# Ledger of designs, part 6: peptides against a protein of PDB entry 3V4L

Target 1, 386 residues: chain A of PDB entry 3V4L
Amino acid sequence: GQPLAKDKVALLIGNMSYWEHPKLKAPLVDVYELTNLLRQLDFKVVSLLDLTEYEMCNAVDEFLLLLDKGVYGLLYYAGHGYENFGNSFMVPVDAPNPYRSENCLCVQNILKLMQEKETGLNVFLLDMCRKRNDYDDTIPILDALKVTANIVFGYATCQGAEAFEIQHSGLANGIFMKFLKDRLLEDKKITVLLDEVAEDMGKCHLTKGRQALEIRSSLSEKRALTDPVQGAPCSAEALVRNLQWAKAHELPESMCLKFQCGVHIQLGFAAEFSNVMIIYTSIVHKPPEIIMCDAYVTDFPLDLDIDPKHANKGTPEETGSYLVSKDLPKHCLYTRLSSLQKLKEHLIFTVCLSYQYSGLEDTVEEKQEVNVGKPLIAKLDMHRGL

## One batch from the design tools (peptide; aimed at target 1 Q167)

Design b1_p9_4_s1 (made by RFdiffusion4, then SolubleMPNN; from b1_p9_4, 3 letters changed)
Fold by OpenDDE base, seed 3:
Structure b1_p9_4_s1 (fold): chain B 386 residues (1-386), chain A 9 residues (1-9)
Amino acid sequence: as target 1 above (386 residues)
Amino acid sequence: MTELVSTAT
């Protein structure tokens, strides 16, 4: 019969905004496009940008909580990385220069933990460099992996080689995602799909002799990303998993704020990623005696590290939101919250209405505090230290 | 021209 997944769960991490390392661009588009494709494949997707070491550990731990017997687990990583002695290390955005294994997440350790969950399939898609880090002499003594015959690695590049992104004047994919996205929805064994992606990459004149996909697998069964999820969640664990995922994707409800001057503001929310939300404000009603008015958001929690200079933009693109801008209402002020994983408390902020009456030179301000609870990934309390 | 940029550190 066709293989069934008990469930399908994906964690996608894109690190770009490194503190001590070169900034990347491709992970933004790659994580977003892959998220949309995996959602079409009925994956529960958590998508995270720009994670610290601690935040990456917590994201992996939360991902592992979603895994169980017969669940398909997919980990995608785009960012800086290295490979020492056949162990792959994902580099967090706060990693020092030089970094070591103690500052990084070992993919093979994650695989060990996934094997303990008795998963139906383990897929790793690693869009990172695989050069040796000569500053890290640590030889990880990994325990022998169990022979589960359900593991697939897709490495964006060969062992000891670099991965590349395409630099255009605009947004572009990394090389791996550029080819992967065209085939990801195909009903094929995942190793066959990746082999076809490798062939497509190998035909490209840009990548030929620079980057080649490496596939490492022990997959003994015909498993595909298209494999249907087993019917309605009948176990308590499946219900808990569904609830846990749903929490990480719950947006605040849109609000209509009414000011004393008679101005009405629509406050709306959109998810770009599981840790990235856009707030938008629009004036939906203005008394005729008010000639100008703007609705600003301010007084955000300090944990979000929001620069007011990047808030309240006239376009989503001015906030750095290029991907969801088409789905956003027009004629708003936009604010991008890119670090929702850092939020420890409820998202409380102020909506400030600045307005001018006809015949008065002075601007008037009215303020309303808004509490939207914990949006998206902030509901998982990733910062609760063990 | 489309330029490839390495994601190496």
Scores: peptide ipSAE 0.315, ipTM 0.873, DockQ to the pose 0.780
OpenDDE base, seeds 1, 2, 4, 5: peptide ipSAE 0.308, 0.313, 0.296, 0.312; ipTM 0.872, 0.870, 0.866, 0.871

Design b1_p9_4_s2 (made by RFdiffusion4, then SolubleMPNN; from b1_p9_4, 4 letters changed)
Fold by OpenDDE base, seed 1:
Structure b1_p9_4_s2 (fold): chain B 386 residues (1-386), chain A 9 residues (1-9)
Amino acid sequence: as target 1 above (386 residues)
Amino acid sequence: MTKLVSTAP
């Protein structure tokens, strides 16, 4: 019969804003484009940017809670990384220089935990370098992997080699995602799909002799990312998984704020990633006696580390949001919240209306506090595990 | 010109 997935779950991590290492660019675009493609494939996708070691551990733990017998699990990582003794290490944004295995997440440890969930398919897509880290001679004593015959690794590069970004005068994919995205929706066995991606990458003059895709697989069955999800959730665990995923993707409802002066503000919210939200404000009604008015957002929780210099911009792009700008309303002020995983409390902030009456020289201010609860990934309470 | 940049630290 056609293979069925009990469910399909993906965790996508893109690390680019490193503290002690060179900043990357491609992970932003790669995670966003892969998220949209996997959603078309009926995956439940959690997409996270710029995670610390602690935040990456918690994201993996929450991902493992979504896994169960016959579930398809996909982990994608784009960022800095290394490979020692056949073990792949993902480097968090707060990793020291030099980093060691104790500062990094071992992919083979994650695989071990996924095998304990009796998953139907385990796919790892690792868009990172595979050079040895000569500062870490630690051989991780890993427990022997079970023979589950359901594992696929797609490495963006071969062992001991580098992965590359395309630097243009704009947004561009990493090399791996550039070729993967064109084939990801094809109804093919995942190993056949990745082999075709490897051939396409091999035809590229830019990557010839610099980067080659490596496929490691024990997959004995014909499994595809296109495999249909089993219809109604037939278990309590499947219901919990669906609810947990839905919570991680729930946006605040749009609000109409009414000020005492008679100005009405529309406050709206958009998700860029599971941990990245855009707030936008627009004037929807202004009395004729008010000649000028602007609506600013301020007084964010300190845990979000919001720089006021990057808030209340006339374009999404001025906030650092280049991907969702076409789907946003025009003629707003925009603020990008990029670290929702740090939010411990409710998102409470102030909307400040600054306005001027005709014939008065002084500006008047009115303020309203807004509580939008825990948006997106902040609903998972990723901090409760310690 | 398209420049490849390594994602190695």
Scores: peptide ipSAE 0.235, ipTM 0.853, DockQ to the pose 0.831
OpenDDE base, seeds 2, 3, 4, 5: peptide ipSAE 0.182, 0.231, 0.208, 0.205; ipTM 0.834, 0.849, 0.843, 0.844

Design b1_p9_4_s3 (made by RFdiffusion4, then SolubleMPNN; from b1_p9_4, 4 letters changed)
Fold by OpenDDE base, seed 3:
Structure b1_p9_4_s3 (fold): chain B 386 residues (1-386), chain A 9 residues (1-9)
Amino acid sequence: as target 1 above (386 residues)
Amino acid sequence: ETKLVSTAP
């Protein structure tokens, strides 16, 4: 019969905003596009940008909690990385320069833990460089992996080689995602799909002799990312998994705020990623005696590190939100919360209405505090596990 | 012009 997945779970990490290393751009687009494709494939997707070492560990731990017997697990990583002695290391945004294995996440350790979950399929898509880190003399002694015959690695590049992004004047994919996205929805064995992606990449004049996809597989069965999820979750574990995933994707409800001056504000929320939310405000009613009014969001939790200079923009793009801007209401003020994983408390902030009456030169302010609970990934309490 | 940029640190 066709293989069935008990469930399908994906963790996508895109690291770009490195502290001590060159900033990347492609991971933003790559994680977003891959998230949308994997959702069409009935994956439960957690998508995270710009994680510290601690946040990456917690994201992996939460991902591993979603894994169980016969579940398909997919880990995608886009960012800086290296490979020492056949071990792949994902570099967190807070990694020192030079970084070592102690500052990084070993993919083979994650694989070991995935094998302990008796997963139906383990897919790793590693969009990172595979150069040796000569500053890390650590020989990772990994325990022998179990012979599970269900492992697939798609490396964006060859061993010892670099991965590349295409820089255009606008948004651009990494090389790997550029070709992967065109085939990802195909009902093919995952190794066949990746082989076709490798052929497509090999035909590209830009990548010839610079980047080639490497496939490492022990997959003995015909498993595809298109494999149907087994019917209604009957187990307590499947219900818990569904609830955990649902929590990580729950947006705050849109609110209508009424100010004493008679102005009504619509407050709305949109997810760009599991840890990135856009807040938008719009004036839905204004008394005629009020000539000008704006609704600003302010007083965010300090854990979010929100620069007020980047808040309350007239366009989503001015916040750095280029991907979801088409789905957002127009004529709002937009604020991008890009670090929801750092939120330890409820998201409490102030909506400040600044307005002017006809015939008065002075601006008047009214404020309302808003508590939206823990949005998106902040519900997983990623910080409480230690 | 399309420029390839390495994702190497």
Scores: peptide ipSAE 0.270, ipTM 0.865, DockQ to the pose 0.843
OpenDDE base, seeds 1, 2, 4, 5: peptide ipSAE 0.267, 0.252, 0.254, 0.260; ipTM 0.866, 0.860, 0.860, 0.863

Design b1_p9_4_s4 (made by RFdiffusion4, then SolubleMPNN; from b1_p9_4, 3 letters changed)
Fold by OpenDDE base, seed 1:
Formats: C-alpha cells, sequence, structure tokens
Structure b1_p9_4_s4 (fold): chain B 386 residues (1-386), chain A 9 residues (1-9)
C-alpha cells in the first residue's frame, strides 16, 4: 500500500542577522517559500528567523517533542555553517568570531534524538557551507547511530565546498531553494526528487563547477513528502502535537479601539514567521471636527528590542517585511516584531492616538494599553530554562 | 549582474 505518515512536522531555521559574521539575505525568502510549500504538503511547520544558540537549542527541543513513532520529521537550516569530520554544525546569530562546536548545533546529535523517537522519515535540508572550521579541533564523540533506514540528507553543496546565495536587486533565493521549490510538490520518493533537483542545479551555468547538491541517504522505503497523513488523530500524543502546533500559530484577534474623542482604530495582526508578526493600525472612523489623526504603537516589552525608528511605517517594506505585504490591508501604519521568541510575558503595548481639532493649534493625545497575550511562538515559552 | 555570494563566514 502507499506509505502513510502518522503526522508530518517541519522545523525551518533561517539565520541572517549575525552579530560577528557577514549578514545573509537568502534565508528570509527561502524559509518563507519553503514554509508555504510544506504547508501545501500538510506539514505542521514552525518557521524561525535569527536565533541565538540558546533559542536554537530550545527550538530543536520543541521540535523533538512533536516527533513520535511513524511521524515524518523535516529540519531545514539556512545560514552559516561548517562540517568537521562528517559532522554538520549550524551557526547561531550570536556565535563568536571565530566560532567552535561549543557555540554551534551539531546536526548529527539532532539526528540521534530523532532516531530515539522512532520517526517514519528523517529529512535534513542543510543550506549552509560545508568547509572545515580550522579553529575547531574538537572531534565530537558521537554515539553510534541506530540503523533505521529512514534518513535523508540534502546538502546544498559538496563536502568541503561553499554554498551560495544570489545577490541581485531585490529578494532572491539561495541556490538550493531556487531549484528545490520547483520540484518539492512532486509525488516522488524524496531521494528521487532531490536527485532531479541536483540535475537542475547541474544545468545552471551560475553554479556549474561552484556548487553541487549532495544526497546522503539510508532510505530503504518509497517515502515521499506527498505521503498522506494518517486520518483523525487517534492517539493522545497526536492530539498534544496538534494542540502544540496550533498554539505556536495562533494570532491575536483583530481589535476595534474606541477613543474618547470618537475616533475608532482597527488594530490587526499578521504572521510573517512563527517568531515574526506584523502589527497594523488604521483609522476606521473619525468625527468631522477632527481634521488630522494618527495611531501609533509604542511602549513594547524591552525583551523584544523594538527600535522606534522602524515602528509605525507607512508601508510593510519600510519595516523589513517584503513577503506578506500583498496579504496586508493598505493605508495602515505597520510595525514588525521580529523576535517573539524573546517574549517572556504577555505582549502589552500602548496605542497612542495623536489628533487635532478644527480651529485648535495644539495636538491632543489619547492612549490605550493593549494586552494580546502571548502571540505565535511566544506561547511555547522557549525561555523556560531547563 | 547576478552575483553569487558565499554563505561562508
Amino acid sequence: as target 1 above (386 residues)
Amino acid sequence: MTKLVSTAA
């Protein structure tokens, strides 16, 4: 019969805004496009940008809680990385220069933990460099992996080689995602799909002799990303998994704020990623005696590190949101919260209405505090120290 | 011109 997945879960990490290393661009687009494709494949997707070492560890731990017997697990990473002795290391945004294995996440350690969950399929898509790090002489003593015959690695590049992004005017994919996205929805064995992606990359004049896809697999069964999820969740673990995923993707409800002057504000929320939310405000009613009014958001929790210079913009693009702008209402003020994984408490902020009456020179201000609870990934409490 | 940029640090 056709293989069934008990469930399908993906963790996508895109690191770009490095502190001590060159900034990247492609991971933003690559994580977003891959998220939308995996959702069409009935994956439960957690998508995270710009994680510290601690935040990456917590994201992996939360991902491992979603894994169980016969579940398909997919880990995608785009960012800086290296490979020492056949071990792949993902570099967090807070990694020092130079970084070592102690500052990074070992993919083979994650694989070991996934094998303990008796998963139906383990897919790793590693969109990072595979050069040796000569500053890290650590030989990781990895325990022997179990023979599970269900592992697939898609490396964006060959051993000891670099991965590349396309820098053009505007948004562009990394090289791997550029070809992967065109085939990802095909009903093929995952290793056959990746082999076709490798052929497409090999035909590209830009990448020829610079980057080639490497496939490492022990997959003995004909498993595809298109494999249907087994029907209604029949286990307690499947119900918990569905609830945990739903919590990580719950947006605040849109609000209508009424000010004493009779102005009404619509406050709305949109998800760009599991840790990135856009807040937007619009004037929905204005009394005729009020000639001008604007609604600003301010007084965010300090843990979010919101620069007021990037808040309350006339376009989503001015906030750094280039991907979801088509799905947002027009004629708003927009604010991008890019670090929801840092939010320890409820998201409480102020909506400040500045307005002017006809025939008065002075501006008047009214303020309302808004509590929207814990949005998106902030519901998982990733900062609860072990 | 399309420029390839390495993701090496």
Scores: peptide ipSAE 0.294, ipTM 0.873, DockQ to the pose 0.852
OpenDDE base, seeds 2, 3, 4, 5: peptide ipSAE 0.237, 0.289, 0.269, 0.271; ipTM 0.855, 0.871, 0.861, 0.867

Design b1_p9_5 (made by RFdiffusion4)
Pose (drawn by RFdiffusion4):
Structure b1_p9_5 (pose): chain A 386 residues (1-386), chain P 9 residues (1-9)
Amino acid sequence: as target 1 above (386 residues)
Amino acid sequence: STELVSREA
């Protein structure tokens, strides 16, 4: 009568800043939006931006670890894609020009690993181009798929076609997400809902005859993304899964820093993606003997490769964050730490204080080191092992 | 400005 979900887990990857290929813009916005919608459908969501081949493989491994018998698994990719010999490929940011299947992740490989975990539902939303990579000589000769009647594909475009994004100077949106976001929360069967999305997508003027939604499904059960999760977890296996999930969305505590000169610096942290964190520095207290002072953040782990133009900015928007000044506490210095999947080490940076005493010209520098551990996805240890 | 952009590599 009523189909049930043991759990609902999602992996969303949005690649924009390609090294050898045109950079995209809408992936960040689309990924942010799909996480919020999927969380309303009570999904355990992993949101990641600008992953290399190696990094993309680890995200799949962490996602597979969160899937067991009866778990609804969902994969959303927005970035560069190509389709050769019946296989779909997602292109990582580190991809060379020209690139091959070896440089890329085959979706069919990910699907087989999910079937090995006995998942109740396998939903794939591929928001990518589907043309031939004429340079790809290798044909993977992949093993046949087990007939499981739970596989669902939401291709943003058809084979040999292109998926489009509107790069309006402001926000920038993807076409598949423009029509998906208004319908995703419906209690319809996943295949029916995706078809209703395909109708509204045909009413699109910007993309008519160039991009159309393609649905491929084996699903023989009235399963939906709104189906309920098996109430009380109470199983030992179910508990290990909730811990593994909470292990990735831990944020440092908003700490207060005391300086030898009697100055207080409030240090705040904000989550944007599992891969993205925002730090802010507010000068909370200073003694009368000091009037002039500015707090600035430096000495980040080189693995993160933090550009100076994304740090110590008056507002969060100036760092490139999707989060806006109404979401983040007002008046601090905001700094954006994207690329946490690159952190093998513990997070250590210095909160540097440049200040001046009453009646003196000289400028005094007081540096204080801060260790915030492994925030968010860095806690998963994706680089662990030999 | 506004542009329609393919996600082709």

Design b1_p9_5_s1 (made by RFdiffusion4, then SolubleMPNN; from b1_p9_5, 5 letters changed)
Fold by OpenDDE base, seed 1:
Structure b1_p9_5_s1 (fold): chain B 386 residues (1-386), chain A 9 residues (1-9)
Amino acid sequence: as target 1 above (386 residues)
Amino acid sequence: MTKLVSTAP
């Protein structure tokens, strides 16, 4: 019969804003484009940017809670990384220089935990370098992997080699995602799909002799990312998984704020990633006696580390949001919240209306506090595990 | 010109 997935779950991590290492660019675009493609494939996708070691551990733990017998699990990582003794290490944004295995997440440890969930398919897509880290001679004593015959690794590069970004005068994919995205929706066995991606990458003059895709697989069955999800959730665990995923993707409802002066503000919210939200404000009604008015957002929780210099911009792009700008309303002020995983409390902030009456020289201010609860990934309470 | 940049630290 056609293979069925009990469910399909993906965790996508893109690390680019490193503290002690060179900043990357491609992970932003790669995670966003892969998220949209996997959603078309009926995956439940959690997409996270710029995670610390602690935040990456918690994201993996929450991902493992979504896994169960016959579930398809996909982990994608784009960022800095290394490979020692056949073990792949993902480097968090707060990793020291030099980093060691104790500062990094071992992919083979994650695989071990996924095998304990009796998953139907385990796919790892690792868009990172595979050079040895000569500062870490630690051989991780890993427990022997079970023979589950359901594992696929797609490495963006071969062992001991580098992965590359395309630097243009704009947004561009990493090399791996550039070729993967064109084939990801094809109804093919995942190993056949990745082999075709490897051939396409091999035809590229830019990557010839610099980067080659490596496929490691024990997959004995014909499994595809296109495999249909089993219809109604037939278990309590499947219901919990669906609810947990839905919570991680729930946006605040749009609000109409009414000020005492008679100005009405529309406050709206958009998700860029599971941990990245855009707030936008627009004037929807202004009395004729008010000649000028602007609506600013301020007084964010300190845990979000919001720089006021990057808030209340006339374009999404001025906030650092280049991907969702076409789907946003025009003629707003925009603020990008990029670290929702740090939010411990409710998102409470102030909307400040600054306005001027005709014939008065002084500006008047009115303020309203807004509580939008825990948006997106902040609903998972990723901090409760310690 | 398209420049490849390594994602190695």
Scores: peptide ipSAE 0.235, ipTM 0.853, DockQ to the pose 0.832
OpenDDE base, seeds 2, 3, 4, 5: peptide ipSAE 0.182, 0.231, 0.208, 0.205; ipTM 0.834, 0.849, 0.843, 0.844

Design b1_p9_5_s2 (made by RFdiffusion4, then SolubleMPNN; from b1_p9_5, 4 letters changed)
Fold by OpenDDE base, seed 1:
Structure b1_p9_5_s2 (fold): chain B 386 residues (1-386), chain A 9 residues (1-9)
Amino acid sequence: as target 1 above (386 residues)
Amino acid sequence: MTELVSTAP
């Protein structure tokens, strides 16, 4: 019969804003495009940017809670990384220079935990360098992997080699995602799909002799990312999984704020990633006696580390949001919240209306506090595990 | 020219 997935779950991590290492660019675009493709494939996708070691551990733990018998699990990582003794290490944004295995997440440890969930398919897509880290001679004593015959690794590069980004004057993919995205929706066995991606990468003059895709697989069955999800959730665990995923993607409802002066503000919310939200404000009604008015957002929780210089911009792009700008309303002020995983409390902030009456020289201010609860990933309470 | 930049630290 056609293979069925009990469910399909993906965790996508893109690390680019490193503290002690060179900043990357491609992970932003790669995670966003892969998220949209996997959603078309009926995956439940959690997409996270710029995670610390602690935040990456918690994201993996929450991902493992979504896994169960016959579930398809996909982990994608784009960022800095290394490979020692056949073990792949993902480097968090707060990793010291030099980093060691104790500062990083071992992919083979994650695989071990996924095998304990009796998953139907385990796919790892690792868009990172595979050079040895000569500062870490630690051989991780890993428990022997079970023979589950359901594992696929797609490495963006071969062992001991580098992965590359395309530097253009704009947004560009990493090399791996550039070729993967064109084939990801094909109804093919995942190893056949990745082999075709490897051939396409091998035909590119830019990558020839610099980067080659490596496929490691024990997959004995014909499994595809296109495999249909089993219909109604048949178990309590499947219901919990659906609820946890839904919570991690719930946006605040749009609000209409009414000020005493008679100005009405529309406050709206958009998700860029599971941990990145855009707030936008627009004037929807202004009395004729008010000649000028602007609506600013301010007084964010300190845990979000919001720089006021990057808030209340006339375009999404001026906030650092280049991907969702086409789907946003025009003629707003925009603020990007990029670290929702740090939010411990409710998102409470102030909307400040600054306005001027005809024939008065002084500006008047009115303020309203807004509580939108815990948006997106902040609903998972990723901090409760310690 | 399209330049490839390594993601190695």
Scores: peptide ipSAE 0.235, ipTM 0.852, DockQ to the pose 0.787
OpenDDE base, seeds 2, 3, 4, 5: peptide ipSAE 0.223, 0.229, 0.214, 0.228; ipTM 0.844, 0.847, 0.841, 0.847

Design b1_p9_5_s3 (made by RFdiffusion4, then SolubleMPNN; from b1_p9_5, 5 letters changed; failed a check: a repeat of another design)
Amino acid sequence: ETKLVSTAP

Design b1_p9_5_s4 (made by RFdiffusion4, then SolubleMPNN; from b1_p9_5, 4 letters changed)
Fold by OpenDDE base, seed 3:
Structure b1_p9_5_s4 (fold): chain B 386 residues (1-386), chain A 9 residues (1-9)
Amino acid sequence: as target 1 above (386 residues)
Amino acid sequence: MTELVSTAS
């Protein structure tokens, strides 16, 4: 019979905004597009951008909590990375220069932990460089992996080689995602799918001799990303997993704020990623005596590190939100919260209405505090593991 | 021209 997944869970990490390293661009688009594709494949997807070492560890721990016997686990990483002695290291955004293994996440350690969960399939898609880090002489002594015959690595590049992104005037994929996305929905054994992606990359004149996909597999069964999820969650663990995933994807409800002046504001929320939310405000009612009014969001929790200069933009794109802008209401003010993983408390902020009456030169302000609880990934309390 | 930029650190 066709293999069944008990469930399908994916963690996607895209690191771009490095502190001590060159900034990347492709991970933004790559994580977003892969998230949408994996959701079409009935994966429970957690998508995270720009994680510190601590935040990456917590994201992996939360991902491992979603794994169980017969669950398909997929880890995608796009960012800086290196490979020493056949061990792959994902570089967090706060990694020092030079970084060492102690500042990075070892993929093979994650694989060990996934094998302890008796997963049905373990897929690693590593969109990072595989150069040796000559500043790290540590040889990870990994315990012998169990012979589970359910492991697939897709490396965006060959051993010792670089991965590349496409520089266009706009948003572009990394090289790996550019080819992967065209085939990801195919009902094929994952190793066959990746082999076809490798052939497509090899036919491209841009990538030929610069980047080639490497597949490492011990997969003995015909497992595909298209494999159906086993029916209704019958176990307590499956219910808990579903609830945990649902919590990480719960947006605040849209609300209508009423000010004393008679202005009504619609406050809405959109998810770009599991840790990235857009807040938007719109004037839905204005008394005729009010000639001009704007609704600004302010007084965010300090943990979010929100620069007011980047808040309350007239377009989503001015906030850095290029991907979801088509799905957002028009004629709003937009604010992008890009670090929801840092939120320890409830998201409390102020909506400030600034307005002018006809015939008065002075601007009037009214304020309302809004508590939206913990949005998206902030519900997982990733910080409470210490 | 489409330019490839390395994601090397």
Scores: peptide ipSAE 0.305, ipTM 0.863, DockQ to the pose 0.793
OpenDDE base, seeds 1, 2, 4, 5: peptide ipSAE 0.300, 0.301, 0.285, 0.300; ipTM 0.866, 0.859, 0.857, 0.863

Design b1_p9_6 (made by RFdiffusion4)
Pose (drawn by RFdiffusion4):
Structure b1_p9_6 (pose): chain A 386 residues (1-386), chain P 9 residues (1-9)
Amino acid sequence: as target 1 above (386 residues)
Amino acid sequence: SSSLVSREA
């Protein structure tokens, strides 16, 4: 009568800043939006931006680790894609020009691994172009899929076609997400809901005749993204899964820093994506003997490759964050740490204090090191092992 | 400014 979910897990990847290919803009916004909607449907969500081939493979491994018998698994990709010989490929940021299947992730490979885990539902939302990569000589000769009647595809466009994004100078949105976001929360069967989305998408003027939603499904059960999760977890296997999930969304505690000169620096942290964290520095207390002082953050792990133009900015928007000044506490210096999947080490940076005493010209520098461990997805140790 | 952009590589 009522279909049930052992758990609902989602992996969302949004690639924008390609090295050898045109950079995109809407993936960041779409990924942020789909996480919030999927969390309202009680999903364990992993949100990731600008992943290389190696990094993309690890995200799939961490996602597969969170899937077991009866778990609804969902994959959303927004970025560059190509379709050759019946296979869909997601292109990582590190992809060369020209690129091949070896450089890319085959969705069919990911689907087989999910079936090996006995998942109740396999939903794929591929918000990418589907044309031929004429340079691709390799045909993967993949093994046949087990008939499981739970596979659902939400292609943003048809085979040989293109998926489009509106790059309005401001926010920038994807077309598939414009029509998906208004309907995702409905208690309809996943296939029915995706078809209703395809109707509204046809009413789109910007994309008519260039992009249409393609649905491919085997699903023979009235399963939906709104189906409930098996109440009390109480199983030992269910507990290990909730820990593995919580292990990736840990944020450093908002610490207060005391300086030898009697100055207090409040250090705050904010989560944007599993891959993205925002630090802010507020000068909470200073002694009367000091009037002039500015707190600045430096000496980040080189693995992260933090650009100076994204750090020590008056507002979060100036760092490139999707989070706005109403979401983040006011008046601090905001710094954006994207690319946490690149952190093999522990997070150590210096909070540098440049200050001046009453009646003296000289400028005094007091550097204090801060170790915040492995924030968010860095805690998963995606680079672990030999 | 506004534009419609393909996600083609």

